# Peptides against a protein of PDB entry 4Z63: the designs that were tried, part 286

Target 1, 334 residues: chain A of PDB entry 4Z63
Amino acid sequence: LCLGMNDLTGNIPEDLFHLKRLNLLGIQENRLSGSLSREIRNLSSLVRLDVSWNLFSGEIPDVFDELPQLKFFLGQTNGFIGGIPKSLANSPSLNLLNLRNNSLSGRLMLNCTAMIALNSLDLGTNRFNGRLPENLPDCKRLKNVNLARNTFHGQVPESFKNFESLSYFSLSNSSLANISSALGILQHCKNLTTLVLTLNFHGEALPDDSSLHFEKLKVLVVANCRLTGSMPRWLSSSNELQLLDLSWNRLTGAIPSWIGDFKALFYLDLSNNSFTGEIPKSLTKLESLTSRNISVNEPSPDFPFFMKRNESARALQYNQIFGFPPTIELGHNN

## One batch from the design tools (peptide; made by RFdiffusion4, then SolubleMPNN)

Design b2_p27_7_s4 (from b2_p27_7, 14 letters changed)
Fold by OpenDDE base, seed 1:
Structure b2_p27_7_s4 (fold): chain B 334 residues (1-334), chain A 27 residues (1-27)
Amino acid sequence: as target 1 above (334 residues)
Amino acid sequence: SYITSTTDDLSLYRDWDRELLEKLSKL
């Protein structure tokens, strides 16, 4: 049953929950309000639930143990409060959980040993507090993780050295500290291709440790952190780099010539730093900017990117990495 | 400019959610 993208108002009719053979319920992009009924438990054949972009409130009902076939739960952009229900946090069937842009709170806890099918997690823009869950690497299929815009105090857990499934990771604006530790840990994530750390590590030094290595890194965004230091030499070994944003920091020194050696680099923003010296001639020879054939069919994160001109500016949404125009931005290096 | 994965502008329609829905409807 797909009723999305209408102007439906009020509560979900209770009789809808009598549809025991229903595999897909999509009621997204409406004005549905009230609590998500506990009677959703009656939808025992449900594979996909999409209640996103509504006015739902209250706690998410703890009934997911009665939904053994549920693979997709989309509840983004609602007014949900409380925590992730225990049954949801223990779901062995769930592949994708999207609860972005709610009012969920407390400590984030997932039973990753039970969540054997979880591959995508979007909990961005909530009110989670405390530390990052140390057991996230136990979610052995978890590839896409957005935890941005929560209040995760402290450091990236040491356990994330074992996060082999992690491919796309966003922690932007999550009050993280110790960038040296974070990078030192995350370099062990062998499948990590996208790392977004914007608005963290305020005023820290960007490490220039030559022992750091991100083999498969395609997208690195560490903008608006007030980071000190220089262009990190360890980044030169990330031969697959496509997008680099280190803008709005306090980085100094020269832009190194190796920045032009990245064959796939099509987006570079080093603006609003304190870089000095000459623009490397190698930047004028970037193959990605001279060739029209950028493969648009590469896997992208399951979370959007946003470009902000400044802190007060309206964000522009980009759904794919290749949605960014080919860019070299070196402005405002004073 | 700078890139982030979040916006404070809740008024922005997130087209990504629609694309994801379209992809999932084909499965």
Scores: peptide ipSAE 0.290, ipTM 0.690, DockQ to the pose 0.835; fails the geometry check
Fold by OpenDDE base, seed 2:
Structure b2_p27_7_s4 (fold): chain B 334 residues (1-334), chain A 27 residues (1-27)
Amino acid sequence: as target 1 above (334 residues)
Amino acid sequence: SYITSTTDDLSLYRDWDRELLEKLSKL
């Protein structure tokens, strides 16, 4: 049953929960309000639940133990409060959880040992506090993780060295500290292709440790952190780099010539730093800017990107990395 | 400009699965 993208108001009719054979319930993009009914437990055949873009409030009901076939739960852009229900945090069937842009709070706890099918997690823009869950790497299929705009004070857990499934990771604006430790840990994530760390590590030094290596890194965004240091030499080994944003930092020194050796680099923003010297001639030879054949079919993260001109500007949403225009931005370096 | 995975404009947080939603709306 798909009732999304309407102007439906009020609550879900109780009689809807008598549909025991219902595999898909989509009621997204409406004005539905009140609490999400516990009677969802009666939908024992449910595979997909989409309640996103509504006015739901209260706690998410703890009924997911009665939904053994549930693979997809989308609840983004609601007023949900409380934590992740225990039955949801232990769901062995769940593949995707999206609860972005809610008011969920407390410590984030997931039983990753039980969540054997979880591959995508979006909990961005909530009120989670405390530390990043150390057991996230126990979610052996977890590929896409957005935890941006929460209050995860402290460092990236050491256990993330074992996060082999991790491919897309966003922690933008999450009060993270110790960029050296974070990069030192995350370099062990052999499948990591996208790393977004904007608005963290305020005033720290960007490490220039030549031992750092990100084998499959395609997207690195570490903007608006007020980072000190220079262009990191370790980045030159990330031969698959497609997008680099280090804008709005305090980086100094020259832009190195190796920046033009990235065959796939189509988006470079080094603006609003303190770089000096000449623009490398190698930048004029970037194959990605001269060749039309950027493979549009590359896998992208499940979470969107946002481009902001400045802190006060409206953000532009980009659902895919290839939605970004080919860009070289080197402005405001003095 | 700078890139982030969050915005202060809550109206911009459309589901990346819009294509899937469009497919689902046609079912």
Scores: peptide ipSAE 0.279, ipTM 0.674, DockQ to the pose 0.619; fails the geometry check
Fold by OpenDDE base, seed 5:
Structure b2_p27_7_s4 (fold): chain B 334 residues (1-334), chain A 27 residues (1-27)
Amino acid sequence: as target 1 above (334 residues)
Amino acid sequence: SYITSTTDDLSLYRDWDRELLEKLSKL
């Protein structure tokens, strides 16, 4: 049953919960309000539940133990409060959980040992506090993680060295500290292709440790951190680099010539730094900018990107990395 | 400009989940 993209108001009719054979319930993009009914437990055949973009409030009902086939739960852009209910945090069937842009709070706790099918987790823009959950690497299929815009004080957990499934990771604006430790840990994530760390590590030094290596790194975004230092030499070994945003930092020194050696680099933003010297001639030889044929059908992260002109500006949403135009931004290096 | 993975503007999020769900359903 798909009733999305309407002007439906009020609560879900109780009779809807009598549809025991229902595999898909989509009621997204409406004006549905009140609490999400506990009677969703009666939808025992439910595979997909989409309640996103509504006015739901209260706690998410703890009824997911009665939904053994539920693979997809989309609840983004609601007014949900409280924590992730225990039955949801223990769901063995759940592949995707999207609760982005709610008012969920407390310590983030997931039973990753039970969540054997979890592949994508989006909890961005909530009110989670405390530390990053150390047991996330126990979610053996978890590839996509957005935890941006929460208040995770401290450092990236050491346990994330074992996060072998991690491919796409965003921690933008999450009050993280110690970029050296974070990069030192995350380099062990052998499948990591996308790393977004914008608005963290305020005023720290970007490490120039030649021992750091990100073999499969395609997307690195570490913007607006006020980072000091220079272009990191360790990045030159990330031969698959496609997108680099280090804008709005305090990076100094020359832009190195090796930046033009990245065959797949189509988006480079080094703007609003303190770089000096000449623009490397190698940038004019970037094959990605000269050849039309880079139809790279590469997997993109499951979380959207947002481009902000400044901190107060409205963000532009990009759902895919390739949605970004081929760009070289080197402006405002004063 | 700078890139981030979050915004305060709730109105900007599009249903990116459809394409992803289609890809995930084929996995």
Scores: peptide ipSAE 0.272, ipTM 0.672, DockQ to the pose 0.652; fails the geometry check
Fold by OpenDDE base, seed 3:
Structure b2_p27_7_s4 (fold): chain B 334 residues (1-334), chain A 27 residues (1-27)
Amino acid sequence: as target 1 above (334 residues)
Amino acid sequence: SYITSTTDDLSLYRDWDRELLEKLSKL
């Protein structure tokens, strides 16, 4: 049953929860309000639940133990409060959890040893506090993780060295500290292709350690961190780099010529730094900017990207990395 | 400009893969 993208108001009719054979309930993009009913437990055949983009409030009901076939739960852009229900945090069937842009709070706790099917987690823009959950690497299929815009103070856990399934990771604006430790840990994530760390590590030095290596890194975004230092030499070994944003930092020195050696680099933003010297001539030889054949068919993160002109500007949403226009921004380097 | 993964904008819908919806409709 798909009732999304309408002007429906009020609560979900209770009679809807008598549909025991219902595999898909989509009621997204409406004006549904009130609490999400506990009677969802009666939908025992449910595979997909989409309640996103509504006016739901209160706590998410702890009924997911009665939904043994649930693979997809989408609840983004609501007014949910409290924590992740225990039954949801222990769901063995769940593949995707999206609760982005809610008011969820407390310590983030997931039973990753039970969540054997979880491959995508989006909890961005909530009120979670404390530390990053050290046991996230125990979610052996977890590929896509967005934890951006929470209050995860401290450092990236050492356990993330073992996060082999991790491919797409965003921690933007989460009050993280120690970029040297974070990069030193995350380099061990062999499948990591996308790393977004914008608005963290305020005023720290970007490490220039030649021992750092990100073999499969395609997207690196570390913008608006007030980072000091120079262009990191370790990045030159990431031959698959497609998008680099280091804008709005305090980086100094020359832009190195090796930036022009990235065959797939189509988006480069080094603006609003303190770079000096000449623009490398090698940038004029970027194949991705001269040839239209950027392979559009590459897997992208499940979380959206947002481009902001400045801190006060409205963000532009990009659903895919390849939605960004081919760009070289080197402006505002004084 | 700078890129982030955070939004304060409630207006942006992400189209989910139609293929997934089609597969689920056949079950």
Scores: peptide ipSAE 0.294, ipTM 0.683, DockQ to the pose 0.561; fails the geometry check

Design b2_p27_8_s1 (from b2_p27_8, 11 letters changed)
Fold by OpenDDE base, seed 3:
Structure b2_p27_8_s1 (fold): chain B 334 residues (1-334), chain A 27 residues (1-27)
Amino acid sequence: as target 1 above (334 residues)
Amino acid sequence: SSSWITSEEDVDSFELSSSLKKLLESF
């Protein structure tokens, strides 16, 4: 049953929960309000539940043990409060959990040893506090993780050295500290292609350690951190780099010539730093900017990117990396 | 540019999951 993208108001009719053979319930993009009924437990054949983009409030019901076939739960952009229900945090069937842009709070706890099918987790823009869950690497299929805009004080856990499944990771604006430790840990994530760390590590030094290596890194975004230092030499070995945003930092020194050797680099923002010297002539030879053959069919994160102009302005959403126009921004370097 | 990239959602942005598209194509 798909009733998404309407102007439906009020509560979900209780009689809808009598549909025991229902495999898909989509009621997203409406004005549905109230609590999400615990009677969802009666939908024992449910494979997908999409309640996103509504006015739901209260706690998410702890009924996911009665939904043994549930693979997809989308609840983004609601007013949900409380934590992740225990049955949801232990779901062996769940492949994708998206609860971004809610009011969920407390410590983030998932039983990753039970969540054997989890491949995508989006909990961005919530009120989670405490530390990052050290056991996330135990989710052996978890590839996509967005935890942006939470209050995860402290450092990236050492256990994330073993996060082999991790491909797309965002921690933007999560009150993280110690960028040197974070990069030193995350370099061990052999499948990591996208790393977004914007609005963390305030005023720290960007490490220039030649021992750091991100072999498969395609997207690096570390904007608005007030980072000191220079363009990191270790980044020159990330030959697959497509998008680099280091804007709104305090980076100094010259822009190195190797920045023009990235064959796939189509988006570069180094603006609002303190770079000096000449613009490297190698930037005029970027193959991706001269040849329009950007392979549009590459795997992208399940979480969107946002281009913010200022803290009060509405961000532009980009659902795909290739939605960004080919860009070289070097402005506002003084 | 006075802009930077983040993954912080503003309240009004719509997302279609790639995993969903694959599921719908399999039915």
Scores: peptide ipSAE 0.391, ipTM 0.758, DockQ to the pose 0.620; fails the geometry check
Fold by OpenDDE base, seed 1:
Structure b2_p27_8_s1 (fold): chain B 334 residues (1-334), chain A 27 residues (1-27)
Amino acid sequence: as target 1 above (334 residues)
Amino acid sequence: SSSWITSEEDVDSFELSSSLKKLLESF
């Protein structure tokens, strides 16, 4: 049953939960309000539940043990409060959980040993607190992780060295500390292609450790951290780099010539730093900017990117990396 | 540009996951 993209109001009629053979319920992009009914437990054949973009409130019901076939739960952009229900945090069937842009709170706890099918987790823009869950690497299929805009104090857990499934990771604005440790850990994520760390590590030094290596890194965003240091030499070995944003830091020194050696680099923002010297001539030879054929068919993160102009302005959403225009931004360097 | 990229949502942005698209294509 698909009723998305309407002006439906009120609560879900209870009689809808009598549809025991229903595999797909999509009621996204409406004005549905109230609590999500516990009677969703009656939908025992449910494979997909999409309640995103509504006015739902209250706690998410703890009934997911009665939904043994549920693979997809989308509840982004609602007013949900409380934690992730225990039955949801233990779901062996769940492939994708998207609860971004809610008011979920408490410690993030997932039973990753039970969540054997989880491949995408979006909990960005919530009120989770405490530390990053050390057991996330136990989610052996977890590829996409957005935890941006939560209050995860401290460091990236050492256990994330074993996060081999991780490909897309967002931790923007999560009160993280110790960028040297974070990068030293995350370099062991052999499948990591996208790393977004904006608004963390406030005033720290960007490590220039030649031992750091991100072999498959395509997207690196570490903007607005007030980071000190220079362009990191270790980044030159990330030959697949497509997008680099280091804007709004306190980086100094010259922009190195190797920045123009990235064949796939189509978006570069080094603006609002303290870079000096000449613009590398190699930037004028970036193949991605001279040749029109960027392969649009590359896998992207399941989480969006946002371009913010200021803290108060509405961000522009980009659902795909290739949605960004080809850009070289070197402005506002002193 | 006076802009930066982040992955933190402002309250009002719509997104369809790639996993959703793949599911819908399987039906």
Scores: peptide ipSAE 0.383, ipTM 0.752, DockQ to the pose 0.660; fails the geometry check
Fold by OpenDDE base, seed 2:
Parts: structure tokens; sequence; C-alpha cells
Structure b2_p27_8_s1 (fold): chain B 334 residues (1-334), chain A 27 residues (1-27)
């Protein structure tokens, strides 16, 4: 049953929860309000539940033990409060959890040893606090993780060295510290292609450790951190780099010539730094800027990218990395 | 392909630079 993109108001009719053979319930993009009914437990055949973009409030009901076939739960853009229900945090069937843009709070806790099917987690823009959950690498299929805009404290857990499934990771604006430790840990994530760390590590030094290596890194975003240092030499080994944003830092020195050696680099922003010297001539030879044949068929994160103009302007959303126009921004370097 | 519906309000999840936005306005 798909009732998305309407002007439905009030609560879900109780009789809807008698549909025991229902595999898909989509009621997204409405004005549904109140609590999400516990009676969703009666939908024992449910594979997909989409309640996103509504006015739901209260706690998410702890009934997911009665939903053994549930693979997809989308609840983004609601007023949900409390934590992740225990039954949801222990779901062996769940592939995707999206609870982005809610008011969920407390410690982020998932039983990753039970969540054997979880491949995508979006908890961005919530009120989670404390530390990043050290056991996330125990979610052996977890590929996509957005934890941006939460109030995590401290450092990236050392256990994330073992996060082999991790491909897309956002921690933007999550009060994280120690970029050197974070990069030193995350380099062990052999499948990591997208790393977004914007608005963290305030005033720290960007490490220039030649021992750092990100084999499959395609997207690196570390903007607006007030980072000091220079263009990191270790990045030159990330031959698959497509997008680099280091804007709004305090980076100094020359832009190195190797930045033009990236065959797939189509988006470069080094603006609002303190870079000096000449613009590398190699940038004018970037194949991605001269050839229209960028294969658009690469897997992207499940979460969008947002481009902010200024603090007051609505951000533009990009659902795919290749939605970004070919860009070289080197402005506002002093 | 599960299309993720995302809010315009959730600008902070993957914030890219302001410079990219100016470029997109030129199209």
Amino acid sequence: as target 1 above (334 residues)
Amino acid sequence: SSSWITSEEDVDSFELSSSLKKLLESF
C-alpha cells in the first residue's frame, strides 16, 4: 500500500494494521501526526515501512521483534524522540534504517552482532550524544553510515580499523576530535570510498603522514574545520579520487602538482585557505574536465550531499556525486 | 534503486563548500 505524497492528516487508521499480508506500507510525505502506533506489530509480513516526511512524534514503538521480514524502515524527517527501540536495534532482518532528521537522543546503541543484514544506517541530524558506538564494525554488512549532526564526543573508535564493510561514511558536524587518529584508523577501511568530516576537528593540524593510505578513496570532504598544515602527501596515492573539498580551512603552502594527476578528479575545492605559489599547470590537463565520458554508473552513498552557500541560504541537495558539476575552486587564498 | 527522499532542511549531513553552490547557480 503506497499513500505517499498526499495531504493526509491525522493518524493512521487502525484498520490498516489488520492487513497481515501487507509487504509494503508507504505513507511518506504527508501530514500524519501523533505517535506511530504499536499496532504496526500486526503487519507481520511487512518488508518495507516508509513513514518519512510526516509529523509523527513520541517514541518509536518497540515492536520490531514482531516484524521478522522487515528489511527497510524509513522514518526520516519526523519528530521522533527517545532512543532506537531495543527490538529495532536487534533486528536480524533489517537491511536499511533511516531515521535522519528526528529528535532521537541518548547514546547510540545497536546490537550489531544481531543486526546481520544491516547495510545502510542513516541517523544524521539527531540528538544522539556520547561516543561513537565501538561495536559498529560488528555489523558485518554495514556499508553506508551517516551519523552527521549529532553530538558525539571524543575520537573515532580504534575498533573502526576492522570496519571492512564500510564504504560511505559521514561524520559531519559531530563534535569529533583528533583528525590524526581518525584518519589513522579509517585508512584500514579497505572499502572506504566516501569520507565526509566537515565541521569537526576545529583548529587541528591535517596530518601529512606519508604512511597514511586510502586505497579506494573517491570522495574526501573535510571542509570548515579551520585545519592547519599543507596539502597532505598521503592523498597523492588515492588514485581513484573524484571529489576533494578542503575549503574553509587554514591550509598553507603550495598546491602540489600531483593534484592534476588524478584521472577521475572532477571536483576540487581548496577555496578559503592560505595556499600560496602558482596554480599547477597539471590542473589544466585533468582528463575528467576534458573528457565527457565520466561513467555515471558508480555506486553512490545512500545519503545526499548538501551544498551550503551561506549560513542563511538553503543548501542544494545532490543525490549523486556525479550530480556535481566539474569544478575547480581555488578562490580566497591569501 | 531505493530513492532516498531527503529533506532540504538536512543541509548539514554532507556539507560541501559554498563555492560549488555558486557554480550550480550559474547553470
Scores: peptide ipSAE 0.075, ipTM 0.563, DockQ to the pose 0.065; fails the geometry check
Fold by OpenDDE base, seed 5:
Structure b2_p27_8_s1 (fold): chain B 334 residues (1-334), chain A 27 residues (1-27)
Amino acid sequence: as target 1 above (334 residues)
Amino acid sequence: SSSWITSEEDVDSFELSSSLKKLLESF
């Protein structure tokens, strides 16, 4: 049943929960309000539940033990409060959980040992507090993680050295400290392709440790951190780099010539830093800037980038950041 | 056009720079 993108109001009719053979319930992009009914437990054949972009409130009901086939739960952009229900945090069937842009709070707790199928987790823009869950690497299939815009004080857990499944990771604006430790840990994530750490590590030094190595790193975004130091030499070994954003920092020194050796680099933002010297001539030789046909057939992250064009509009979903025109931003360096 | 009012706080799963946001707005 798909009833998305309407002006439906009120609660879900109780009779809907008698549909025991229902595999797909999509009621997204409405004005449905009140609590999400516990009677969703009666939908024992449910594979996908999409209640996103509504006015739901209260706690998410703890009934996911009665939904043994549920693979996809999308609840982003609601008014949900409390924590992740225990049955949801222990779901062995769940592949994707999206609860971004809610009012979920407390300590983030997932039973990753039970969540054997979890591939994608978006909990961005919530009120989770405390430390990052140390057991996230126990979610052996967890590839895509957005935890941005929560209050995860402290450092990246040492256990994340073992996060072999991790490919896309955003921790933007989460009150993180110690960038040297974070990078030193995350370099062990052998499948890490996308790392976003914007609005953390305020005023720290960007490490220039030549022992750091990110073999598969394609996207690095560490903007708005007021980071000091220079262009990090360790980054020169990330030969697959496609997008680099180090804008709005306090980086100094010359832009190194090796930045022009990144054959796949299509987006470079070094703006609003304190770089000096000449623009490397190697940047003018980037094949990615001269070739219009960069078919970057790379799998997009399951969680797209979102941008709001205006205050009244819905955030636009951008699934393909690699579709951007070749861009070099070097403005506002002093 | 879905008239869903998101708050200014509701932005980006991945926090992008202002330049990258402007670039995305152009598409």
Scores: peptide ipSAE 0.021, ipTM 0.620, DockQ to the pose 0.068; fails the geometry check

